# Designs tried in a protein design run: peptides against a protein of PDB entry 4ASU. Part 72

Target 1, 270 residues: chain A of PDB entry 4ASU
Amino acid sequence: ATLKDITRRLKSIKNIQKITKSMKMVAAAKYARAERELKPARVYGVGSLALYEKADIKTPEDKKKHLIIGVSSDRGLCGAIHSSVAKQMKSEAANLAAAGKEVKIIGVGDKIRSILHRTHSDQFLVTFKEVGRRPPTFGDASVIALELLNSGYEFDEGSIIFNRFRSVISYKTEEKPIFSLDTISSAESMSIYDDIDADVLRNYQEYSLANIIYYSLKESTTSEQSARMTAMDNASKNASEMIDKLTLTFNRTRQAVITKELIEIISGAA
Target 2, 83 residues: chain B of PDB entry 4ASU
Amino acid sequence: FTFASPTQVFFNSANVRQVDVPTQTGAFGILAAHVPTLQVLRPGLVVVHAEDGTTSKYFVSSGSVTVNADSSVQLLAEEAVTL

## One batch from the design tools (peptide; aimed at target 1 F128)

Design b2_p26_1_s1 (made by RFdiffusion4, then SolubleMPNN; from b2_p26_1, 9 letters changed)
Fold by OpenDDE base, seed 4:
Structure b2_p26_1_s1 (fold): chain B 270 residues (1-270), chain C 83 residues (1-83), chain A 26 residues (1-26)
Amino acid sequence: as target 1 above (270 residues)
Amino acid sequence: as target 2 above (83 residues)
Amino acid sequence: MEKEEEELEEKEEEAEKALGYVPPPD
């Protein structure tokens, strides 16, 4: 490689490093906010899931329609965030199919569709885009919930798959159940609950769905920003190492050129 | 007793004496060992009676309330403000 | 807060473009 080539590469990598550092800072800021907002969201979301955990709602085996909601975003450069969700979605879909269930998929965030479209295109109901630029709001979750409920797909049970935030350095892809109104209303375990008006239960379920989606979005966002921060940090470090290597190469090459020139001068071979 | 909105937590697994909630079917008081129930909130006042005798008032817009068999209560409001 | 978010978003978009990341079409 010529000195010019090395210089060009150095410049390019230095620019990349600047960009990755900048992105790291942005991700850090977004992470800090996301983590703050996750605290109440987690209480809220876990509270919404409490019924399902305590009531031990079981879906009858004869019920075959299953909905998988994968929660991610549109934004890349965040490590394995999207692939982790997609992997679990694939696994779940395969398991359900093997069990004779009908599976439909909803993707929250375009990255889910991008990963699964080729293999699962026929199973996709809808993909929600424009996820990840702004922090998710309860309004966003409500829109998703409403669209799901209005999709015309009458699922019996569902799975929402998302990355749960553990720490700045770790997340875990998890699955939480979603139940249809019919499944809840018919569950034997629900018999202990006082006579619930059908309209009340419907409204309750709508809130529950929105709540769970909101929770999943908040967990996902926090996980994503943390992962992006880490990814950008790693990229910056890798760039730094490459800069160092190229700098050494540049220096060696430069010295070789100088030496050659000196020899030519001394030898009079010009 | 858990009382939260998407953005704020008011109570997290707290022990309270009574919670008065506005529901679509009417306001009712949730006491210890209340019968399990599911309700939807209407806009109105939530009154939390703490064990120490303090009373806190909140305005809620909408949401849900769950009373479980284990006496756990989840009050989840879309919007809630302290009064 | 909104302005800060917008600024962060713009910075992220610029960075993504610079890295050759193509966001999904709107």
Scores: peptide ipSAE 0.102, ipTM 0.894, DockQ to the pose 0.621; fails the geometry check
OpenDDE base, seeds 1, 2, 3, 5: peptide ipSAE 0.036, 0.090, 0.085, 0.084; ipTM 0.851, 0.889, 0.887, 0.890; seeds 1, 2, 3, 5 fail the geometry check

Design b2_p26_1_s2 (made by RFdiffusion4, then SolubleMPNN; from b2_p26_1, 11 letters changed)
Fold by OpenDDE base, seed 4:
Structure b2_p26_1_s2 (fold): chain B 270 residues (1-270), chain C 83 residues (1-83), chain A 26 residues (1-26)
Amino acid sequence: as target 1 above (270 residues)
Amino acid sequence: as target 2 above (83 residues)
Amino acid sequence: EEKEEEELEKEEEKAYKELGYVPPPD
């Protein structure tokens, strides 16, 4: 490579490093906010799941329709955030199919669709886009919930798959159950609950779905931002190392050029 | 007893004496031995009676309340404000 | 802010592609 080539590459990598550092800072700010907002969201979300955990809702074997909701975002450059969710979605879909269930998929965030399009395109009901630029709100979750309920797919049970935030350096892809109104209303374990009006139960379930989606979005967002911070930090370090290597190469090449020129001067060669 | 909105936690696994909630079927009081039930909140007042005798009032917009067999209660409001 | 982030991401992706660099996963 010529000195000019090396210089050009150095400039490019330095620019990358600048960009990645900037992105790290932005991600850090978003992470801090996300983590703060996750605290109440987690209490709220875990509270919404309490019924299902305590009642131990079982779906009858004759119920075949299963919905998988994968939660991520539209935004890349966050390590394995999207691939982790997609991997678990694939695994779950395969297991359910092997069990003779019908599987449909909803992607929250365009990255899910991007990853699964080739292999699971026929199973997708809908993909929600424009996720990840703004912090998710309960309104967003409600919109998603409503869209799901109005999709015409009458699932019996489902799985929401998302990255649960553990720490700034750790997340875990997890699955939480979602149930249809019919499944809840027919569950034997629900018999201990007082006579519940059907309309009340319907409304309750709608809230439950929105609540769980909201929770998953908050967990996902926090995980994503933390992962992006790490990814951008790593990218910045890698860029730094590359800059060092290229700088050495530049210096070596420059010395060689100088040496050649000196030899030409000394020898009188043109 | 857990009482939260998406953005704020008011009570987290707390022991309370009684919680009065506004539901679509009517307002009712939740005590320690209340039977399991599911209800949907209507806009109205929530009154929490703490074990120490303090009473807190909240206005909620909508949401759900769950009373489980183990006496755990989840009051989840879409919006809630302290009064 | 959102536009700024989008621009940064696009620039980064472009730069990485041009250099043949793939950021490692976390």
Scores: peptide ipSAE 0.043, ipTM 0.880, DockQ to the pose 0.103
OpenDDE base, seeds 1, 2, 3, 5: peptide ipSAE 0.022, 0.041, 0.028, 0.044; ipTM 0.854, 0.877, 0.873, 0.880; seeds 1, 3, 5 fail the geometry check

Design b2_p26_1_s3 (made by RFdiffusion4, then SolubleMPNN; from b2_p26_1, 11 letters changed)
Fold by OpenDDE base, seed 4:
Structure b2_p26_1_s3 (fold): chain B 270 residues (1-270), chain C 83 residues (1-83), chain A 26 residues (1-26)
Amino acid sequence: as target 1 above (270 residues)
Amino acid sequence: as target 2 above (83 residues)
Amino acid sequence: DEEEEKKLEEEEDKAEKELGYKPPPL
C-alpha cells in the first residue's frame, strides 16, 4: 500500500469513528429518555398482562389461527436487536406450523420485514413503518391495535415478540400472549369474572391489546437504544484500534520511503 | 392495587381500603375481596381510599379495571390526572 | 425538543448511510 492509500484509509476510518461516537451520544440520550419512560410503561403493561397470567387463559386445540407480532424498529446499527426478534418469530412460526396452526405475522418496524421477507412473505399481514425515529406513544400503539383488529384476520391467539429491557448491557427476547375476544370469552378460567357484558369485554380487549403493544414498544425501544449505544461504542473502539494499526503502518511505510530516497541519493542512482 | 397510565404510576401493588371507579355501567366501589370483574372506565372520578385514611382523587379519561380472584386490582387509565 | 429530535434523526439517517449498515444474519 502506498502512503496515499494508507492516508485515504486513515481518513475514512477517522470519519467512521467520528460518526460512531456521535451516534453513541445520540443513542445514550435516547436511551436515558427511553429508560425513564419505560418505568411507568412497564407497570402499565405488566398490569395489562396480569389478567392473562392470573386467569391462565388457554386456547382450545381446535383453534388454529395464530398471530405473531414482532416488535422492533426501522433503524439499524443496534447489534442483534432485530435478528433476535426475527429468530424467535421464525422459531415460533415453525413450531406453530408443525402443530398444524395457521400463522400470520405482523411486523412492527420495517427491519422485521426486511429480515423475514424472503422466507415468510406469504405470512405477513402488515408491516408498520416509521418506527424508531420518535419514542413510541400510546397513540401509536392504539393505531397498531386498531389496524390489527380491523385487518380482517380473525386470530384465536397470538404472540407478541419483543426485546425486554434488563439493563444497559442486557436485553432478552420474550414472548407474551395475546388472545382474541372469542378465546377470552370462552375460557373456562374466565367464569369466575362476574357478569361481563360482551361489549365491555370487547372494549376491554381493545385496551388490553393497545396496552400490551405499547408496553412492548417501550421495552423494545429501551433495549434498542441501549444496544445501539453499546454497538456504537464498540465500533468506535474498533475504529480506534484500526487507526492505531494504520498509523503504525503509515509510519513504517514513510520510513521505508525515506530510506529508499536516501539510498537513491547516496548511490547516485536517481 | 395498581393504578397507572401509560406515562405515570399512581399506585404500584399498594394496599388500599377502597377504590371508587367510574364505569360505563356506573360507578362502583372496589373493596378488599371484591368479586372478580372486568370493567371499562368512562371519563370520571376515581377515588382511592388508602388504609391510612387518606383519600386521593383522580380524573380519568378512559381505560380498564380488572379485579382478580386473588384480590389484585389493576386500574389502567389512558389518561389520568391528580385532583 | 422536536427540532432536536429531528436533528438526531437526520444524524442517524446520515450515519446509517455512511456506515452502509446491513441487518445482522438470523
Scores: peptide ipSAE 0.091, ipTM 0.895, DockQ to the pose 0.357
OpenDDE base, seeds 1, 2, 3, 5: peptide ipSAE 0.034, 0.086, 0.084, 0.080; ipTM 0.850, 0.892, 0.890, 0.891; seed 2 fails the geometry check

Design b2_p26_1_s4 (made by RFdiffusion4, then SolubleMPNN; from b2_p26_1, 10 letters changed)
Fold by OpenDDE base, seed 1:
Structure b2_p26_1_s4 (fold): chain B 270 residues (1-270), chain C 83 residues (1-83), chain A 26 residues (1-26)
Amino acid sequence: as target 1 above (270 residues)
Amino acid sequence: as target 2 above (83 residues)
Amino acid sequence: DEAELEELERQEEEAEKALGYVPPPD
């Protein structure tokens, strides 16, 4: 490579490094906010799931309709955040299909659609876009829940798949159950609950769905920002290493050129 | 007893004597060993009675309350403020 | 600080464009 080529490459990589450093700082700021907001959201979300865990609600085997909600965002450059969710969605869909279930998919965030569109387009009910630029609110979750409930798809049970935040360097893709009103109302374990009015149960279920969606969004957001911060840090480090290598190459090449020129002068070949 | 909104936690697995909640069917008190039930909240006053006799008051908008067989209680409000 | 975050978000968008990332349509 000529000195000019090396110089051009150095300039390019230095620019990339500046960009990745900037993105790291942005992700760090968003992460800090997300982590703070996740604390109450986790308590709230876990509380929302308590009924289903304690009641051990089961769907009869003859029921075939299953809904999968995948939660991610529209934004890239965050490592394996989206692919992790998509992978688990694919696995779950395949398992359910093998069990003779009908599977429908909802994507929260455009990246889910982007990954699964080719192979699972027929299973998609809806994709929610404009996710990830702003922190998710309970209002956002309520909108998603409402749209699901009004979709006309009469699922028996479902699952919501999202990345649970563990630490700044770790997340885990998890699945939580969602149940239809009919499934909840018909569950034997629910018989112990005193005088539950049908209207009350319906409203309760609506809140429950919104609650779990909200929780999943908060976990997902925190995980995503953390992952992006890490990814950008790694990119910056990689760029730095490359800059060092190229700088050494540049120096060596320059010396070689000088030496060649000197030899030519001394030899009279120039 | 857990009492939270999406943005704030008021009680997290706490022991309380009684919680008064505003439900669509009316206000009622949740005591120790209350029968399992599910209710939805209406806008109104939540009163938490601590074991030491102190009381705290909150205004809630909507949400749900769950009393489980194991006596655990989850009060989940869409919006809640301390009074 | 919200204002600081907004500025950072602007920088992020510029960075994404520079890297060739195309955000989904509005």
Scores: peptide ipSAE 0.023, ipTM 0.863, DockQ to the pose 0.596
OpenDDE base, seeds 2, 3, 4, 5: peptide ipSAE 0.023, 0.024, 0.026, 0.025; ipTM 0.864, 0.859, 0.868, 0.861; seeds 2, 3, 4, 5 fail the geometry check

Design b2_p26_2 (made by RFdiffusion4)
Pose (drawn by RFdiffusion4):
Structure b2_p26_2 (pose): chain A 181 residues (1-270 with 5 gaps), chain B 83 residues (1-83), chain P 26 residues (1-26)
Amino acid sequence: ATLKDITRRLKSIKNIQKITKSMKMVAAAKYARAERELKPARVYGVGLIIGVSSDRGLCGAIHSSVAIIGVGDKIRSILTFKEVGRRPPTFGDASVIALELSIIFNRFRSVISYKTEYSLANIIYYSLKESTTSEQSARMTAMDNASKNASEMIDKLTLTFNRTRQAVITKELIEIISGAA
Amino acid sequence: as target 2 above (83 residues)
Amino acid sequence: AEEALAEALEAQAEAEIEAAEEAFAE
């Protein structure tokens, strides 16, 4: 309730809002990279339960929608392949998955809507390239919604700060008048 | 005729005369009228004879060549670079 | 020349696989 507590809380939630907004544009830039590389990947991959995701969270209902194997550390987190989503998926990564060894992944449509031999590694590569494009655009919206929630929180606390600031001024003033009187 | 690597796409549904291809057994030159077959590649060159008579030379490390029941061929390699 | 190019591309592919194995081991 003190001004010091409110000033500290404002800076705390402002830091979160700046970071979440900073990841909105990052997901927007990385999604643009992912879609530019999805066009040649879709024309390349055309011709057992495999779950495709990533280690990196903060992407909304992507890991929860997909419901030994299992690519993406967050899919085993419910009940394996680790270290994906930090860097774009290469064909070598899809090859290692095939080397260690009917498939579930998120297909890219747009920024809002989604759906849940040598040839076998090409399907894994097709899913990896589709997945990260889906993971990034979903994260673009998840951090956009978080930036909105943190901004609404700042507005509510600013109104509290103005009430407390007025209340401190009047209290100090009363202590002066009474001390005089 | 479709030729693509994971990185870049060289031909998208040609419309081409013939394509020389490296295969595990020697080499195969795939004409416009060729039998439906499924083959696996080896380290070798790919020569693309364009419809206007010109030539295109690339290199292939490994992959697969697929010629369907119709006049359609899809050639895909892990890496294809020039030169 | 063709054999040298093939060996260089195979080495590159093997290095990519080894780097991916090391990343998945983490």

Design b2_p26_2_s1 (made by RFdiffusion4, then SolubleMPNN; from b2_p26_2, 14 letters changed)
Fold by OpenDDE base, seed 4:
Structure b2_p26_2_s1 (fold): chain B 270 residues (1-270), chain C 83 residues (1-83), chain A 26 residues (1-26)
Amino acid sequence: as target 1 above (270 residues)
Amino acid sequence: as target 2 above (83 residues)
Amino acid sequence: SLAALAAELAARRAAELEEARERFAR
């Protein structure tokens, strides 16, 4: 490579490094906020899931309709955040299909659809876009829940798949159950609960769905921002290493050019 | 007893004497070992009676309350404010 | 008043829902 080529490449990588550093800072700020907002959201969401865990709600095997909600975002540059969710969605869909279940998919965030479009396009009910630029709100979750309930797909049970935040360096893709009103109402384990009005149970289920979606969004967002921060840090470090290598190459090339020029001058060849 | 909104936690696995909740079917008091039930909140007052005799009041907009067989309670309000 | 507080909370929620609807409708 010529000195000019190396210089151009150095400039380009330095610019990339500036961008990745800036993105790291933005991700760090968003992560800090997301982590703060996750604390109450986790208590809230885990509280909503408590019924399902304690009641051990099970869907009868004869029930065939299963909904998968994949939770991520529209935004890339966050490592394996989207691919991890998509991988688990694929696995779950395959397992359910093998069990003779009908599977439909809702994607929260465009990245889910982008990954699964070729293989699972026919299973998608809806994809929610415009996810990840702003922190998710309970309003967002409520709209998603409402759209799901109004989709006309009468699922028996479902799975919400999202990345649970563990630490700034760790997340885990997890699945939580979603149950239809009919499944909850018919569950034998619910018999211990006092006579529940059907309208009350319906409303309760609507809240439960919104609550779980909200929780998943908060977990996903926190995981995503932390992963993005790490990815941008790694990109910045890689850029730094490349700059160092190219600088060495530049210096060696420059020395070679100078030596050649000196020889040409001394030899009278130029 | 857990009492939270999406944005704020008021109680997290706390022991309380009694919680009065406004439900769509009527206000009721949740005591220790209350029978399992599910209810939906209506806008109104939540009153938490602590074991130390203190009483805390909250206003909630809507939400749900779950009383489980293990006597755990989850009060999940869409919006809640301390009074 | 409790009524005023209820109205405020309801209005806040309604606004949040509307914002979310508008965002996802885009």
Scores: peptide ipSAE 0.279, ipTM 0.920, DockQ to the pose 0.744
OpenDDE base, seeds 1, 2, 3, 5: peptide ipSAE 0.091, 0.350, 0.248, 0.235; ipTM 0.874, 0.932, 0.915, 0.915; seeds 2, 5 fail the geometry check

Design b2_p26_2_s2 (made by RFdiffusion4, then SolubleMPNN; from b2_p26_2, 13 letters changed)
Fold by OpenDDE base, seed 1:
Structure b2_p26_2_s2 (fold): chain B 270 residues (1-270), chain C 83 residues (1-83), chain A 26 residues (1-26)
Amino acid sequence: as target 1 above (270 residues)
Amino acid sequence: as target 2 above (83 residues)
Amino acid sequence: DLEALARELERRREEELEEARERFAR
């Protein structure tokens, strides 16, 4: 490579490093906010799931309709955030199909659709776009829940798959159950809840769905921002290492050129 | 006893003496070892009676309250304000 | 005034829902 080529490459990598450093700072700011907002959202979300966990609601084996909700975003450059959710969705869909269940999919965030559209296009009910530019609100979750309930797909049970935040360097893809009104109403374990009006239970189920979606969005957002921050840090470090290597190459190449010129002068080779 | 909104936690796995909640069917008090129940909240006043005798008042919008067989209580409001 | 507070909370909720609807309708 000529000195000119090395210099051009150095300039390019330095520019990339500046971009990745800036993106890291933006991700860090968004992460700090997301982590603060996740604290109450987690308490709220865990509280929303408590009934279903305590009641141990079981879906009868003859029920065949299963809904998978994958939660991520539209935004890239965040490591394995989207692929981890998609991988678990694929695994769950395959397991359910093997068990003779009908599977439908909802994607929250465009990246889920981008990964799964080739293999699972016929199973998608809807994909929600415009996720990840701003922090998710309870209003967002409510709209998603309403759209799901109004989709005309009468699922018996479902799974919401999202990345749970553990730490700035760790997340885990997890699954939480969602249940239809009919499944909740027919559950033997619900018999201990006396005098529940059907309308009350319906309203509760709708509210609970919105709650769980909201919780999943908050976990996903926090995980995504932390992963993006890490990815941009790694990119910046990799760029730095490449700059160092190219700088050494430049110096060696320059020395070789100088040495050659000196030899030509000394040898009288014009 | 857990009492939270999407954006704020008021109680997290706390022990309380009594919680008065506004439901669509009317206001009722949740005591220790209350029978399992599930209700939907109407806009109104929540009153939490702590074991130490402290009383806290909150205004809630819509939401839900669940009393489980293990005496755990989840009060979830879309919006809640300390009064 | 609890009634005024109720109205304000409902208004906020409706605004958040409308904003969400507009965003997802795009």
Scores: peptide ipSAE 0.502, ipTM 0.939, DockQ to the pose 0.751
OpenDDE base, seeds 2, 3, 4, 5: peptide ipSAE 0.446, 0.317, 0.332, 0.341; ipTM 0.940, 0.924, 0.925, 0.927; seed 4 fails the geometry check

Design b2_p26_2_s3 (made by RFdiffusion4, then SolubleMPNN; from b2_p26_2, 12 letters changed)
Fold by OpenDDE base, seed 1:
Order: structure tokens, then C-alpha cells, then sequence
Structure b2_p26_2_s3 (fold): chain B 270 residues (1-270), chain C 83 residues (1-83), chain A 26 residues (1-26)
């Protein structure tokens, strides 16, 4: 490569490094907010799931309709955040199909659809776009829950798949159950709960779904921002290493050019 | 006893003497060893009676309350304000 | 005034829902 070529590459990589460093700072600010907002959201969401864990609600094997909700966002440059959720969704869908279940999918965030559209397009009920530009609100979760309940798909049970935040450097893709009104009402374990009429149970389910979706969105957002921060940091480090390598190459090439010029002067060949 | 909104935690696995909640079927008090139940909250006052005799009041907009067989209670409000 | 507080909280909720509906309708 000529000195001019090396200089051009150096300039390009330095610009990339500036961009990735700036993106890291933006992701860090969003992560800090997301982590703060996750603390109460986790207590709230775990509280909502407590009934299903304690009542040990199970769906009869003869019930065949299963809903999968995948939770991510519209935004890229966050490592394996979207692919991890999609991978778990594919695995779950395959396992359910092998068990003779009918599977339908809801995607929260456009990236889920972008990954799964070729292989699972017929299974999608709806995809919610415009996720990830702003922190998710309980209103967002409520709208998603209402759309799910009004989708006309009479599922028996389902699963919500999302990335649970562990630390700034770690997340884990997890699944939480969702149940239909009929499944909850027919569960033997629910018989111990007193003074439950159909209207109360219906309203309770609506809140439960919204609560679980909200929780999943907050976990997903925190995981995504932390992963993006890490990805941008790695990109910045890789750029730095490349700059160092190219700088060495530039210096060596420059020395060679100077040496050649000196030889030409001394030899009179110039 | 857990009492939270989406944005704030008021009680997290705390021991309390009694919680009075406003439900769609009427206001009731949750005592120790209360029978398991599910209810939906209506806008109204929540009163938490701590073991030390302290009473705290909150206003909630809507939500749910769950009393489990293990005596755990989850009070989950969409909006809640300390009074 | 608890009635005023109830109205305020209800209004906040409705505003948040309306904003969410608008976002997902785009």
C-alpha cells in the first residue's frame, strides 16, 4: 500500500472510532436510566408472576394452542440481543410443534420479524414496531396486552421470551409463562382462592399480562443498552488496534521511501 | 407483603399486621392467615398497619391484589401515591 | 382532595395509553 492509501485508511478508522465512542456514551446514559427503572419494575413484575408460580398452573396436554411473545427492539448494534431471543423462539416453536401444538408468534420490536420472517412468517399474528427509541412505559405494555387479548387467537397457554438483565456484562434469555383466562379458571390449584368471579378473574388476567409484558420490556431494554455499550466499546478497541497496526506500517513505509531516495541521491540515479 | 407500582416500590417482602385495600367488590382488610383470594383494585385508599403500630396511607388508581396460601400478599397498583 | 387526585392519576394513565397507541399506530 502507498503512503496515501495508508493515510486514507487511518483517517477512516479514526472516524469510525469517534463514532463508536460517541455511541458508547449514549448507550451508557440510556443504560444508567434503564437500570434505575428496572429495579421497581422487577419487583412489580416478579410480584405479578407470583400467582402462577405458587398456584402451579398447568395446561392440559390435550390443549394445543400456544402463543410465543418475543421481546426485543427495533435497534441494532447490540451484539447477540436479538439473535438470542430469536434462537430461543425457534427452539420453543420447534419443541411445541414436535409435541403437536399449534404455535403463533407476537414480535415486540421489528428485529424479531426481520430474523424470523422467512421461516416463521405464517405464524406471526402481529409485530409491534417503534420499540427502543424511548424507554418502554406501562402504557406500552398495556397496549400490547390489549392487542394480544383482542387478537382473536384463543391460545391455551403461552410464553414470553426476553433477555433478563444480570449485570452490565451479562444477560440471559429467559421464558415466563402466560395463561389464557380459560386455563387459569380451570386450573385445579385455583380452587383454593376464594370469592373469584369470572369478571374479577378476567380483569385480573388483563393486569397480569400487562404487568408481565412491562417487566419483560424493562429487562430487555436494560440488557440491550448494556450490550450496546459493550459492543461499542469493543468496536472502539478494535479500531484502536487497527490504528496502531497501520501507524506502524506507515512508519515502516515512510522509512523505506526515505532510504530509497537517499540511495538515489548518493548513486546519482535521481 | 409486597406493594409496588411499575415505577416505585413501597413494600418488598415486608411483614405487616394488616393491609386495608379498596376492591371492586368492596374494601376489606388482609390479616395474617387470610384465606387465599384474587381481587382487582378500585381507586381508593390503601392503609398499611405495620407490626410496630405505624400506619401508612396510600392512594391507588387501579391494579390487583393477591393473597396466596403461604400468606404472601402482592399489591400491584398501576399508580400509587403516598399520603 | 382524593377525588382530585383520582382524576389526576386517571388523566395521566389515559395520556400514557394515548401516547402508546400513537407510537404503535405509526
Amino acid sequence: as target 1 above (270 residues)
Amino acid sequence: as target 2 above (83 residues)
Amino acid sequence: DLEALAAELAARREAELAAARERFAR
Scores: peptide ipSAE 0.501, ipTM 0.938, DockQ to the pose 0.758
OpenDDE base, seeds 2, 3, 4, 5: peptide ipSAE 0.345, 0.325, 0.315, 0.328; ipTM 0.925, 0.924, 0.923, 0.924; seeds 3, 5 fail the geometry check

Design b2_p26_2_s4 (made by RFdiffusion4, then SolubleMPNN; from b2_p26_2, 14 letters changed)
Fold by OpenDDE base, seed 5:
Structure b2_p26_2_s4 (fold): chain B 270 residues (1-270), chain C 83 residues (1-83), chain A 26 residues (1-26)
Amino acid sequence: as target 1 above (270 residues)
Amino acid sequence: as target 2 above (83 residues)
Amino acid sequence: SLERLAEELRERREKELEEARERFAK
């Protein structure tokens, strides 16, 4: 490579490094906000899931329709955030299919569709786009829940798969159960609950679904921003290393050119 | 007793004496060892009676309340404000 | 009044839902 080529490449990488550093700062700010907002959201979401855990709702084995909701976003450059969710979705779908279940998929965020559409296109009910540009709101979750309930797919049970935030350097892909209204109403464990009006139960289920989706969105957002921050930091470090290497190469090449020129001068003077 | 909105936590696994909630079927008081139930909130006043005798009032827009067999209670409001 | 507050919260909720619908419709 010529000195000119190396210089051009150095300039390019330095610019990339500036961009990645800036992106890191943006991600850090978003992460800080997300983490703050996750605290109450987690209490809220865990509270909503408490019923399903305490009531030990079970789906009869003869029920065959299963819904998988994958939660991520539209945005890249966040490490394995999307692939982790997609991987677990694939695994779950395969396991359920092997068990003779019918599986349908809902994707929250375009990245899930991007990864799974080719192999699972027939199983997708809907994909929600425009996720991840702004912090998720309860309104967002409510719309998703409503569209799910109005999709016409009468699932018996479901799973919501998302990245749970652990720390700034760690997240875990988790699965939480979703139950249909019919499954909840028919569950033997629910018999201990006083006569619940069907309308009340329906409304309750709508809230429950929205609550769980909201919780999952907050967990996923926090995980994503943290992962992006880390990814941008790594990119910046990699750029720095490359700059150092190229600088050394540049210096060596420059010295070689100088040496060649000196030899030519000496040989021509002879 | 847990009482939270999506954006704020008011009580987290706290012990309380009584919680009065506005439900679609009518307002009722949740006491210790209340029968398990599921209810949907209507806009109205939530009153939390602490064990020490203090009373806190909140306005909620909508949401759900769950009373479990283990006497745990989850009050989840879409929006709630302290009064 | 509590009634006014209820209405304000309802309006806010409806607005948020509408905004969300608009975002997802794109």
Scores: peptide ipSAE 0.284, ipTM 0.920, DockQ to the pose 0.819
OpenDDE base, seeds 1, 2, 3, 4: peptide ipSAE 0.062, 0.326, 0.257, 0.285; ipTM 0.865, 0.929, 0.917, 0.921; seeds 2, 3, 4 fail the geometry check

